# Ledger of designs, part 208: peptides against a protein of PDB entry 5HOI

Target 1, 351 residues: chain A of PDB entry 5HOI
Amino acid sequence: FRYMPFSPAGTPFGFTDRRYLTMNEVGYVSTVKNSEQYSITVSFFDVGRFREYHFEDLFGYDLCFLNEKGTLFGQSKTGQIQYRPHDSIHSNWTKIIPLQAGERITSVAATPVRVIVGTSLGYFRSFNQFGVPFAVEKTSPIVALTAQNYRVFSVHYSQFHGLSYSLSELGTSSKRYYKRECPLPMSLPNINSDMKKDANLDYYNFNPMGIKSLFFSSYGDPCIFGSDNTLLLLSKWRSPEESKWLPILDSNMEIWKMSGGKETTDIHVWPLALAYDTLNCILVKGKHIWPEFPLPLPSEMEIRMPVFVKSKLLEENKAILNKKNEIGADTEAEEGEEDKEIQIPVSMAAE

## One batch from the design tools (peptide; made by RFdiffusion4, then SolubleMPNN)

Design b1_p21_6_s3 (from b1_p21_6, 9 letters changed)
Fold by OpenDDE base, seed 3:
Structure b1_p21_6_s3 (fold): chain B 351 residues (1-351), chain A 21 residues (1-21)
Amino acid sequence: as target 1 above (351 residues)
Amino acid sequence: DSLYNQILEILEKRKKERELK
């Protein structure tokens, strides 16, 4: 296992010279390789509220976090971070995070009031929006970070315990934990099933945890979207005994329903944010599970707890087809047509 | 193309139906 730099909804280069460093509900950050340099563009979905800007990156930033006030960049190997406010009134600042031998910055997050840096050795570093340090804490190795206001959702990885998560609040004087290194019930990418398609190999080399994104909902609940394309929401996190992960959307199931039960191996959901009851996402068409260039317009997918198991629906539909064939003609059914359109029951298509 | 566009149309229709509630 190698700790890789993680940014929310970041994409690999693949066979191209360009990728998305991060994307969310605010916008998207792209980088293009220009010989030994990179050109970074910060783009916004609300073009009336924000002006797109670009700059030359001499450092090769591989970490990014976008918020409504600015963009945080990081270089995983050198420990350099840069914060760029969207407003020209506020100055950019740069800082070097001290890294030990072999240590990497694995994730960065920024809110209008906090900057957070997580490392492969589990150093959690907190700053204000001006890069003034608050604290350094030692945790389990950090693989992903997101933040909203004063709250931080961190994902940790241990070779012995797998994935865990923390939920903390970064006050002015102290860090409060709501959750501290609790088990995260998210499946890791299945190398045998998910990696059989060459198109997924590049992604899992880029992101071995399969965490496509993590964010806070509009209500301030931690959300994570894994390799299984299921959106998990942490419910009741204020009550330690009542807190649970809810699978609030199986995006593969929802695409399958909307398709009329067709195979949808070339249609993918790329998560951006959870706004109220809708997953803001990019609907991706193609072999790659991530969006290409240009970025399609965001779509809104309504959250729905998965009540139905695809396998059971397939079995029920096969049983209905077999019953129809037993009532029908005695004629030679050739073995070949396994690809028959599975009619979704009208009750499920009307939901 | 057709299936991708069909899904986009369904998502857009559902969005409009939510904005009317």
Scores: peptide ipSAE 0.628, ipTM 0.951, DockQ to the pose 0.610
Fold by OpenDDE base, seed 4:
Structure b1_p21_6_s3 (fold): chain B 351 residues (1-351), chain A 21 residues (1-21)
Amino acid sequence: as target 1 above (351 residues)
Amino acid sequence: DSLYNQILEILEKRKKERELK
């Protein structure tokens, strides 16, 4: 297994010279290959609040995290990080993270008050927004990070234990754990099922964990969106005994419902953020599960606990069709065998 | 194209219905 650089909702290059380094509710960061250099653009959804900016990247930044105050960049191999405030009031700063032989920065996160760096050897490094270090901690290998205010959600991977997560708060003088390397009940990409589509192979080579994004909700709950296209939310995390992961949205099921039960192999949800009761996302059309260029406008998908299993609904609809065919056998209308839209029950369309 | 646009229209309709509540 090889640890790859992870950024929230980052996309691969694929066969192109361009990709998204990261995207969320604030905006999106793109990079374009220009010979031996890269051109980075930081774009925003609220064009009235923020001004788009670009710069030449001589380092080949492969890690990124965008927040309301600035953008953090990282180079996974060299250990270089750069923070760029969106405003002109604060200066850019650059730092080199010391890496051991073979160590990689695997993820970076930034809030208006904290910068976090995670590595393939499990070094967790914390800084303030000015790059002043607070602490270095050794954890299990970090594969993904996100942060909101003082809170950090980290995902860890061990070959022996699989996926785990931590939830911590980085105060001024101390780190508090709400969760420390607890099992993460997320399925890893199934190479045999997901790789049957050549278009997905490039994505899982880019992101072998299949974590499309992770973020905090507007209420400050950790969220993760995996390869199964299910949004998981960590509920009750302040009470260790009550804490549980909730599957709050099956995006494949929701697309299937909105399609009228049609095949939707070319329609994908790309997660940005959870704002109240809605997943802010990009609805992607195409072979690739990730957005291409130009970026479509964000959509809002209402969160819904998956109460219904698609297989059961298909069986029930087949049973209803078979009963209708048994009752309707007296009317010889030879209407052809083609794409009979699975009528979604009105109750499930209204939910 | 039609199905993708249909889903976008449904999502936009539901958004407007939430903003009116």
Scores: peptide ipSAE 0.629, ipTM 0.951, DockQ to the pose 0.639
Fold by OpenDDE base, seed 1:
Structure b1_p21_6_s3 (fold): chain B 351 residues (1-351), chain A 21 residues (1-21)
Amino acid sequence: as target 1 above (351 residues)
Amino acid sequence: DSLYNQILEILEKRKKERELK
């Protein structure tokens, strides 16, 4: 296993000279490689609220976090970070994070009031919005970060314990934990199934945890979207004993329902944010599970607890077809099992 | 192409139906 730089909804270069460094509900940050230099563009979905801007990147930023006030950039190997406000009123600032030999910045997050840096050795570094340090804490190795206001959702990895998460609040005087290195019940990428498609190998080399994104909901609940395309929400996190992960959306199931039960191997959900009861996402078409260029407009997918299992519905439909064939109905059962429109039960269509 | 566009149309329709409530 190798620690790779993670940014929320970031995409690999693949076979191209361009990628998304990050994207969310605010916008998307792209980088284009030109020889040894990079050109970074910060684009917004609300073109009336924000003006797109670009700059030349001489450092090769591989980490990014976008919020409503600015963009944080990081270079995983050198430890350089840069914060760029979207407005021209506030100045840009740059800082070098001290890294030990072989240590990398694995993730960065920024809110209007905090900057957070996580490393492969588990150094959790907190700053104010001006890059003034608050604290350094030693945790398990950090693989992903997101933040909203004063709250931080961190994902950790141990070779012995797998994935864990923390939920903390970075006050002015102290860090409070709501959750501290608790088990994260997220499925890791299955190398044998998911990597059989060459297109997915490039993605899992870029992001070996398969965490497509993590964010806070509009209600301030931690959310994570893994390689299984299931949106997990941390419910009741204020009450440690009652806190649980809820699978609030199986995006593959929802695409399958909307298709009328057709095969949808070339249609993918790319997560941006959870706004109220809707996943803001990019509906991706093609071989790659990530959006390419140009970026499609965001879609909204309603959250729905997965009650039904696709495999059971397929077995039930197969059993119904077999019974019809035994009754001597001359329905030419064309053997194309995969392309047959599966009649979705009325209860499942009414969900 | 048709299935992708069909899914987009369904999502857009559901969005409009939510904005009308």
Scores: peptide ipSAE 0.629, ipTM 0.951, DockQ to the pose 0.668
Fold by OpenDDE base, seed 2:
Structure b1_p21_6_s3 (fold): chain B 351 residues (1-351), chain A 21 residues (1-21)
Amino acid sequence: as target 1 above (351 residues)
Amino acid sequence: DSLYNQILEILEKRKKERELK
């Protein structure tokens, strides 16, 4: 296993000279490789509120976090971070994070009030929005970070224990934990099933954990979207004993329902944010599970607890088709290889 | 192409129906 730099909804280069460093509900950050340099563009979905800007990157930033006030960049190997406010009123600042031999910055997050840096050795570094340091804490190795206001959602990885998560609040005087290195019930990428498609190998080399994104909901609940395309939400996190992960959306099931039960192997959901009861996402078409260029417009997918198991519905529909064929078998009609459109029950197709 | 566009149209229709409530 190799620790890779993680950014929320970041994409690999693949066979191209360009990728998305990060994307969310605010916008998207792209980088283009030009010889030994990179050109970075910060684009926004609300073009009336924000102006697109670009700059030349001489450092090769491979970490990014976008918020409503600015963009945080990081270089995983050198430990350089840069914060760029969207407003020209506030100055950019740069800092070097001290790294040990072989240590990497694995994730960065920024809010209007906090900057957070996580590393492959489990160093958790906190700063204010001006880059003034608060504290350094040693945790399990950090693989992903997101933050909202003063709250931080961190994902940790151990070769012995798998994935864990923490939920903390970064006050002025102290860090409070709501959750500390608790088990994260997210499925890791299955090398044997998911990597049989060559197009997915490049993605899992870029992101070995298969965490497509993590964010806070509009209500301030931690959310994670894994390789299984299921959105998990941490419910009741203020009550330690009542806290649970809820699978609030199976995006593959929802696409399958909207298709009328057709095969949808070339249609993918790319997560941006959870706004109220809707997943803000990019609907991706093609061989790659990530969005290419130009970026499609965001879509909104309503959250729904998966009550139905696709395999069971497919078995029930096969059993119904077999019963229809047993009743119809007295007529030797040469029904050719018509694509067996699995009739989704009308009650489920209308939901 | 058709199935991708059909899904986009369904999602856009559902969005408009939520904005009207």
Scores: peptide ipSAE 0.629, ipTM 0.951, DockQ to the pose 0.616

Design b1_p21_6_s4 (from b1_p21_6, 9 letters changed)
Fold by OpenDDE base, seed 2:
Structure b1_p21_6_s4 (fold): chain B 351 residues (1-351), chain A 21 residues (1-21)
Amino acid sequence: as target 1 above (351 residues)
Amino acid sequence: DELFEQIKKILEERKKKREEL
């Protein structure tokens, strides 16, 4: 296992010279390799509210976090971070994060009021929006960060305990924990089952945790979207005894329903944000599970708790087909690999 | 390609219905 730099909905280069550093509901940040340099572009979905801008990157930023006020960049190996406000009224600032030998910045997050840096040794560093430090805390190794206002959702990894999470509030005088290194019930990528396609191995090498994105919902609930393409939401996090992870969307099941029960192994959901009851996402077609260039327009997918198990529906449809074949006489139905249209129960197709 | 465009269209039609309510 290697600690890789994580950014929300970031994409690998693959076989190209370009990738997305991050994307969310605000916009998307791209980087292009130009010999020994990089050209970074910050693009927005609301073109009336924000103007696209670009700059030359001499440092090779591999970490990014975009919010409504600015963009935070980081270099995982050197410890350099840069904050760039979208507004020209506010100055850019740069800082070097002190790293130990072999330590990496693994994730960065920024809100209009806080900047957070997490490392492979579990150093949690907090700053204000001007880069003034508040505190340094040592936690379990940090693999992912997101933040909203004063709240931080952090994902941690231990070789012995797997994934854990923390939910904290960064006040002016103190850090409050709502959750502290609690077990995260997210499935890790299965190398043996999922890596049958070279494209999945490339993505695993870029993101070994399979965390496609993490964000806060519009209601301020922590959300995570893993390699299983299930959106998990942390409900009731203010009450430690009542708090639970809810699987609020199986995106593979929803695509399968919308297809009429056809094979959809080349259709992928790429998560951006959760706005109310809709997952804002990019619908992707192809061998790669991530969006290519140009970025398609975002889609909205309604959240729905998976009540049905796809495997049971496949077994029931096989049992119905076998019963039809036992009742249907001597027609030699040729063994054609006909895409046997899985009859979705009318109750599921009408929903 | 057709199935992918069908899914996009379904999501867009559902979005329009939510914006009309």
Scores: peptide ipSAE 0.582, ipTM 0.941, DockQ to the pose 0.648
Fold by OpenDDE base, seed 1:
Structure b1_p21_6_s4 (fold): chain B 351 residues (1-351), chain A 21 residues (1-21)
Amino acid sequence: as target 1 above (351 residues)
Amino acid sequence: DELFEQIKKILEERKKKREEL
């Protein structure tokens, strides 16, 4: 296993010279290879609120976090980080994070008030928005970070325990834990089933945890979107005994319903954010599960807890078809089983 | 392509209905 740099909704280069370093509800950050250099562009969905900007990257930033006030960049191997405010009022700053031999920055996060750096050795480093350090804590190896205001959602990995998560608040004087290295009930990518397509192997090599994104909802709840394309929300995290992960959206099931039960293996949901009751996402058509260039306009998908199992609906429909064929209705041609409109129950189709 | 545009249209129509409520 290798710790790879993680950024929320970041995309691989694939066979191209360009990728998204990160994307969310605020905008998207792209990087283009230019010989030995990179050109970075910070773009926004609200073009009235923010101006797009670009700069030459001599360091090869492979980590990024975008918020409403600025962009944090990081270089996983060198430990260099840079914060760039979107406005010209505040200055850019650069810092080198001290790394041990073989240590990597695995994730970075930034809010208007905090900067967080997580490493493959489990160093959790906190700073203010000006790069002044608060604390260094040793945790289990960090694989992903997101933050909102003073709150941090961290994902950890252990070879013995798998995935865990923490939810913490970075006050002025102390770190408070709401959850500390609790089991994360997220499925890891299945190498044997999913890696039959080269595109899935390329994505696995880029992101071996299969975490497409993690964010806080508009209500401040931790969210994670894994390789299974299910959005998990941490409910009731303020009450430790009541806290639970809710599967609030199976995006593959929702795409399948909207298709009338057709094959949708080339239609993908790429997560951006959870705003109220809607997943902001990019709909992707093609072999790659991630968006290409130019970035399509975001779509909104309503959250809905999965109640039905697709496999059971398929089995029930096959059983109905077999019974109709036994009753001697004419041998109209075997149109391939893949393109038959599945009767979606009225409770699924009426929404 | 047609199925992708159909799904996109369904999501756009649902968005409009939510914005009208």
Scores: peptide ipSAE 0.579, ipTM 0.940, DockQ to the pose 0.678
Fold by OpenDDE base, seed 3:
Structure b1_p21_6_s4 (fold): chain B 351 residues (1-351), chain A 21 residues (1-21)
Amino acid sequence: as target 1 above (351 residues)
Amino acid sequence: DELFEQIKKILEERKKKREEL
């Protein structure tokens, strides 16, 4: 296993000279290879509120986190981080994170009040928005970070225990845990099934954990979107004993329903954020599961608890079709290739 | 592709209905 730099909804280069470093509800950060340097562009969905900006990157930033106040960049190997406010009032700052031999920054997060750096050795480093350090904590190896206000959602990896998560609040004096290295019930990418497509291998090499994104909802609940295209939400996290992960959306199932039950193997959901009851996402068409350039406009997909299994519905529909064909054997075979709309049960359309 | 545009249209129509409520 190799620790790779993680950024929320970041895309690989693939066969191109450009990729998205990160994207969310605020906007998207792109990087383009220009010989030995990179050109970074910070773009926004609300063009009336924010002005797009760009700069030359001589360091090769491979980590990024975008919020409403600024962009945090990181270089996983050198330990360099840079915070760039979107406004011209506040100054940019740069810092080098001390790394041990073989240590990598695996993830960075920034809020208007905190900067967080996580490493492959499990160093959790916290700063204020001006790069003043608060603390260094040793945890299990960190593979992903997101933050909202003072709260941090961290994903950890152990070779023995798989994925775990922490939910913490970074006060002025101390870190409070709501959850500390609890088991994360997310499926890892299935190497044997998905690796038949070269595009899936490229994505796996970029993101071995299959975490497409993680964010806080508009209500402040931790969310994670894995390789199974299921949105998980951590419910009741303020009550440690009542805390549970809810599968609030199977995006593959929802795309399949909207298709009338057709094959949708080339239609993909790319997660950005959860706003109330809607997943903000990019709908992607093609071989790659991630957005290409130019970035399409975001779509909104309503959350829905997956109560039904696709395989059972397909078996039931095949059984209904076979019964109709057994009864219809006495009337002339009009070879109408009727696009057999799989009748989605009315109960699945009315919930 | 027709199916992709159909899905995109369904999501857009659902969004419009939510904005009208």
Scores: peptide ipSAE 0.583, ipTM 0.941, DockQ to the pose 0.670
Fold by OpenDDE base, seed 4:
Structure b1_p21_6_s4 (fold): chain B 351 residues (1-351), chain A 21 residues (1-21)
Amino acid sequence: as target 1 above (351 residues)
Amino acid sequence: DELFEQIKKILEERKKKREEL
C-alpha cells in the first residue's frame, strides 16, 4: 500500500494532461501539465463574487484545498505548501513542511482561520491563515483532511485497524477532540469486483481509499462520500455516546430511481458539498466516475435515507411480473422485446 | 444521453420546486 495525496473531489489525470486538484461549493482548481511545469487555474461558481485566476506551478502541486478566502496548495513529496488568498490585499505565503525519509503530505485543509497539514506518518500540523504554526501532533497516519472554521475532520488509516476518523476543534490555545481516532464505518474499494474496468483501476491507483470527497455540511456536520457512492453524515458528534454515521444519500439508488429503474452504470455523482438538505454535486456521464473538462454545472440532489434496497425492489418487480404472467397466460404473447422498465412504486417516485 | 438529460432535468425541476416553497 502507498499513501497517495488526497484532495476533496480531486480527479486523476487519466490519459489527459489536465485534472482537477480539488472542487467544492466555492469552485474548482485545475492543473494542466506543460512540459516540466504546471498551469494552475482557480475557478469559482459565483463569478460575481470571485474572479478566476491562474499561475505557473514550478513545484507540481498535487494537493489542494479551496475555501472562500484562499487556496492552499501542497506538494506531497517535497513538503512545500503555498497559500494564495483570493483577495489581493493579503500576500501569498510559502512554507516547507519538514518531512522524514519516505514521509509524504497526504492531505491539506484550509479555512479562513486555519491551515492544516496531515502526513503519511500521522504528523498533524496546524497553522493560522498566515502560516504561523500552532502545534504539531503525532496521530495515526492521515489519509484525508477537511476543515470548516476551527473544526477539522481527519481520516486516518492503519494497516491493522483500517479507517478511523477524528473530529477536532483548533482553538487559539488548544486542540479539543470531539472524536479521536474512532472507527470509520466506510467500505474500502473492492479491488476484485470494481477493477474489472480499467477506469476503476486508474481511479484506485489515484485514490486507494475511494474517498471521493469529505466536507462539513452547512450545519457543521462531518460528511464523507466513499467508493460506494453513499453520503455519510456524522450526526450528534457533540454527544460522544449518541454520535452515529447516517447514510443520508445513496446516490446510485437515487440515479437508478430517476432513471425509472434502468441501467445507470455510466451515470455518476461527483460530490462537492452538502448545503442544508441537498448534495451539491456534478452529474457525470461516461466511463470515468469523475468529471472531465469543461466542468458541468453543479446539480443539487436532495438527501434521502436509503430505506429501500434495490435487490428487494427487483425481487418484488420480478414477483409482480411472474404474477402478471401467471394471470396473463390466456392472452397471446406478442414477442415485443419491450425493455422491461422497472416500475418504481409511486410512493418512491413522489418522494 | 437521453437518460442523462432526463435525470438532469428531474434534478433541475426538483430544485425549482424547492426554491418556489
Scores: peptide ipSAE 0.583, ipTM 0.941, DockQ to the pose 0.674

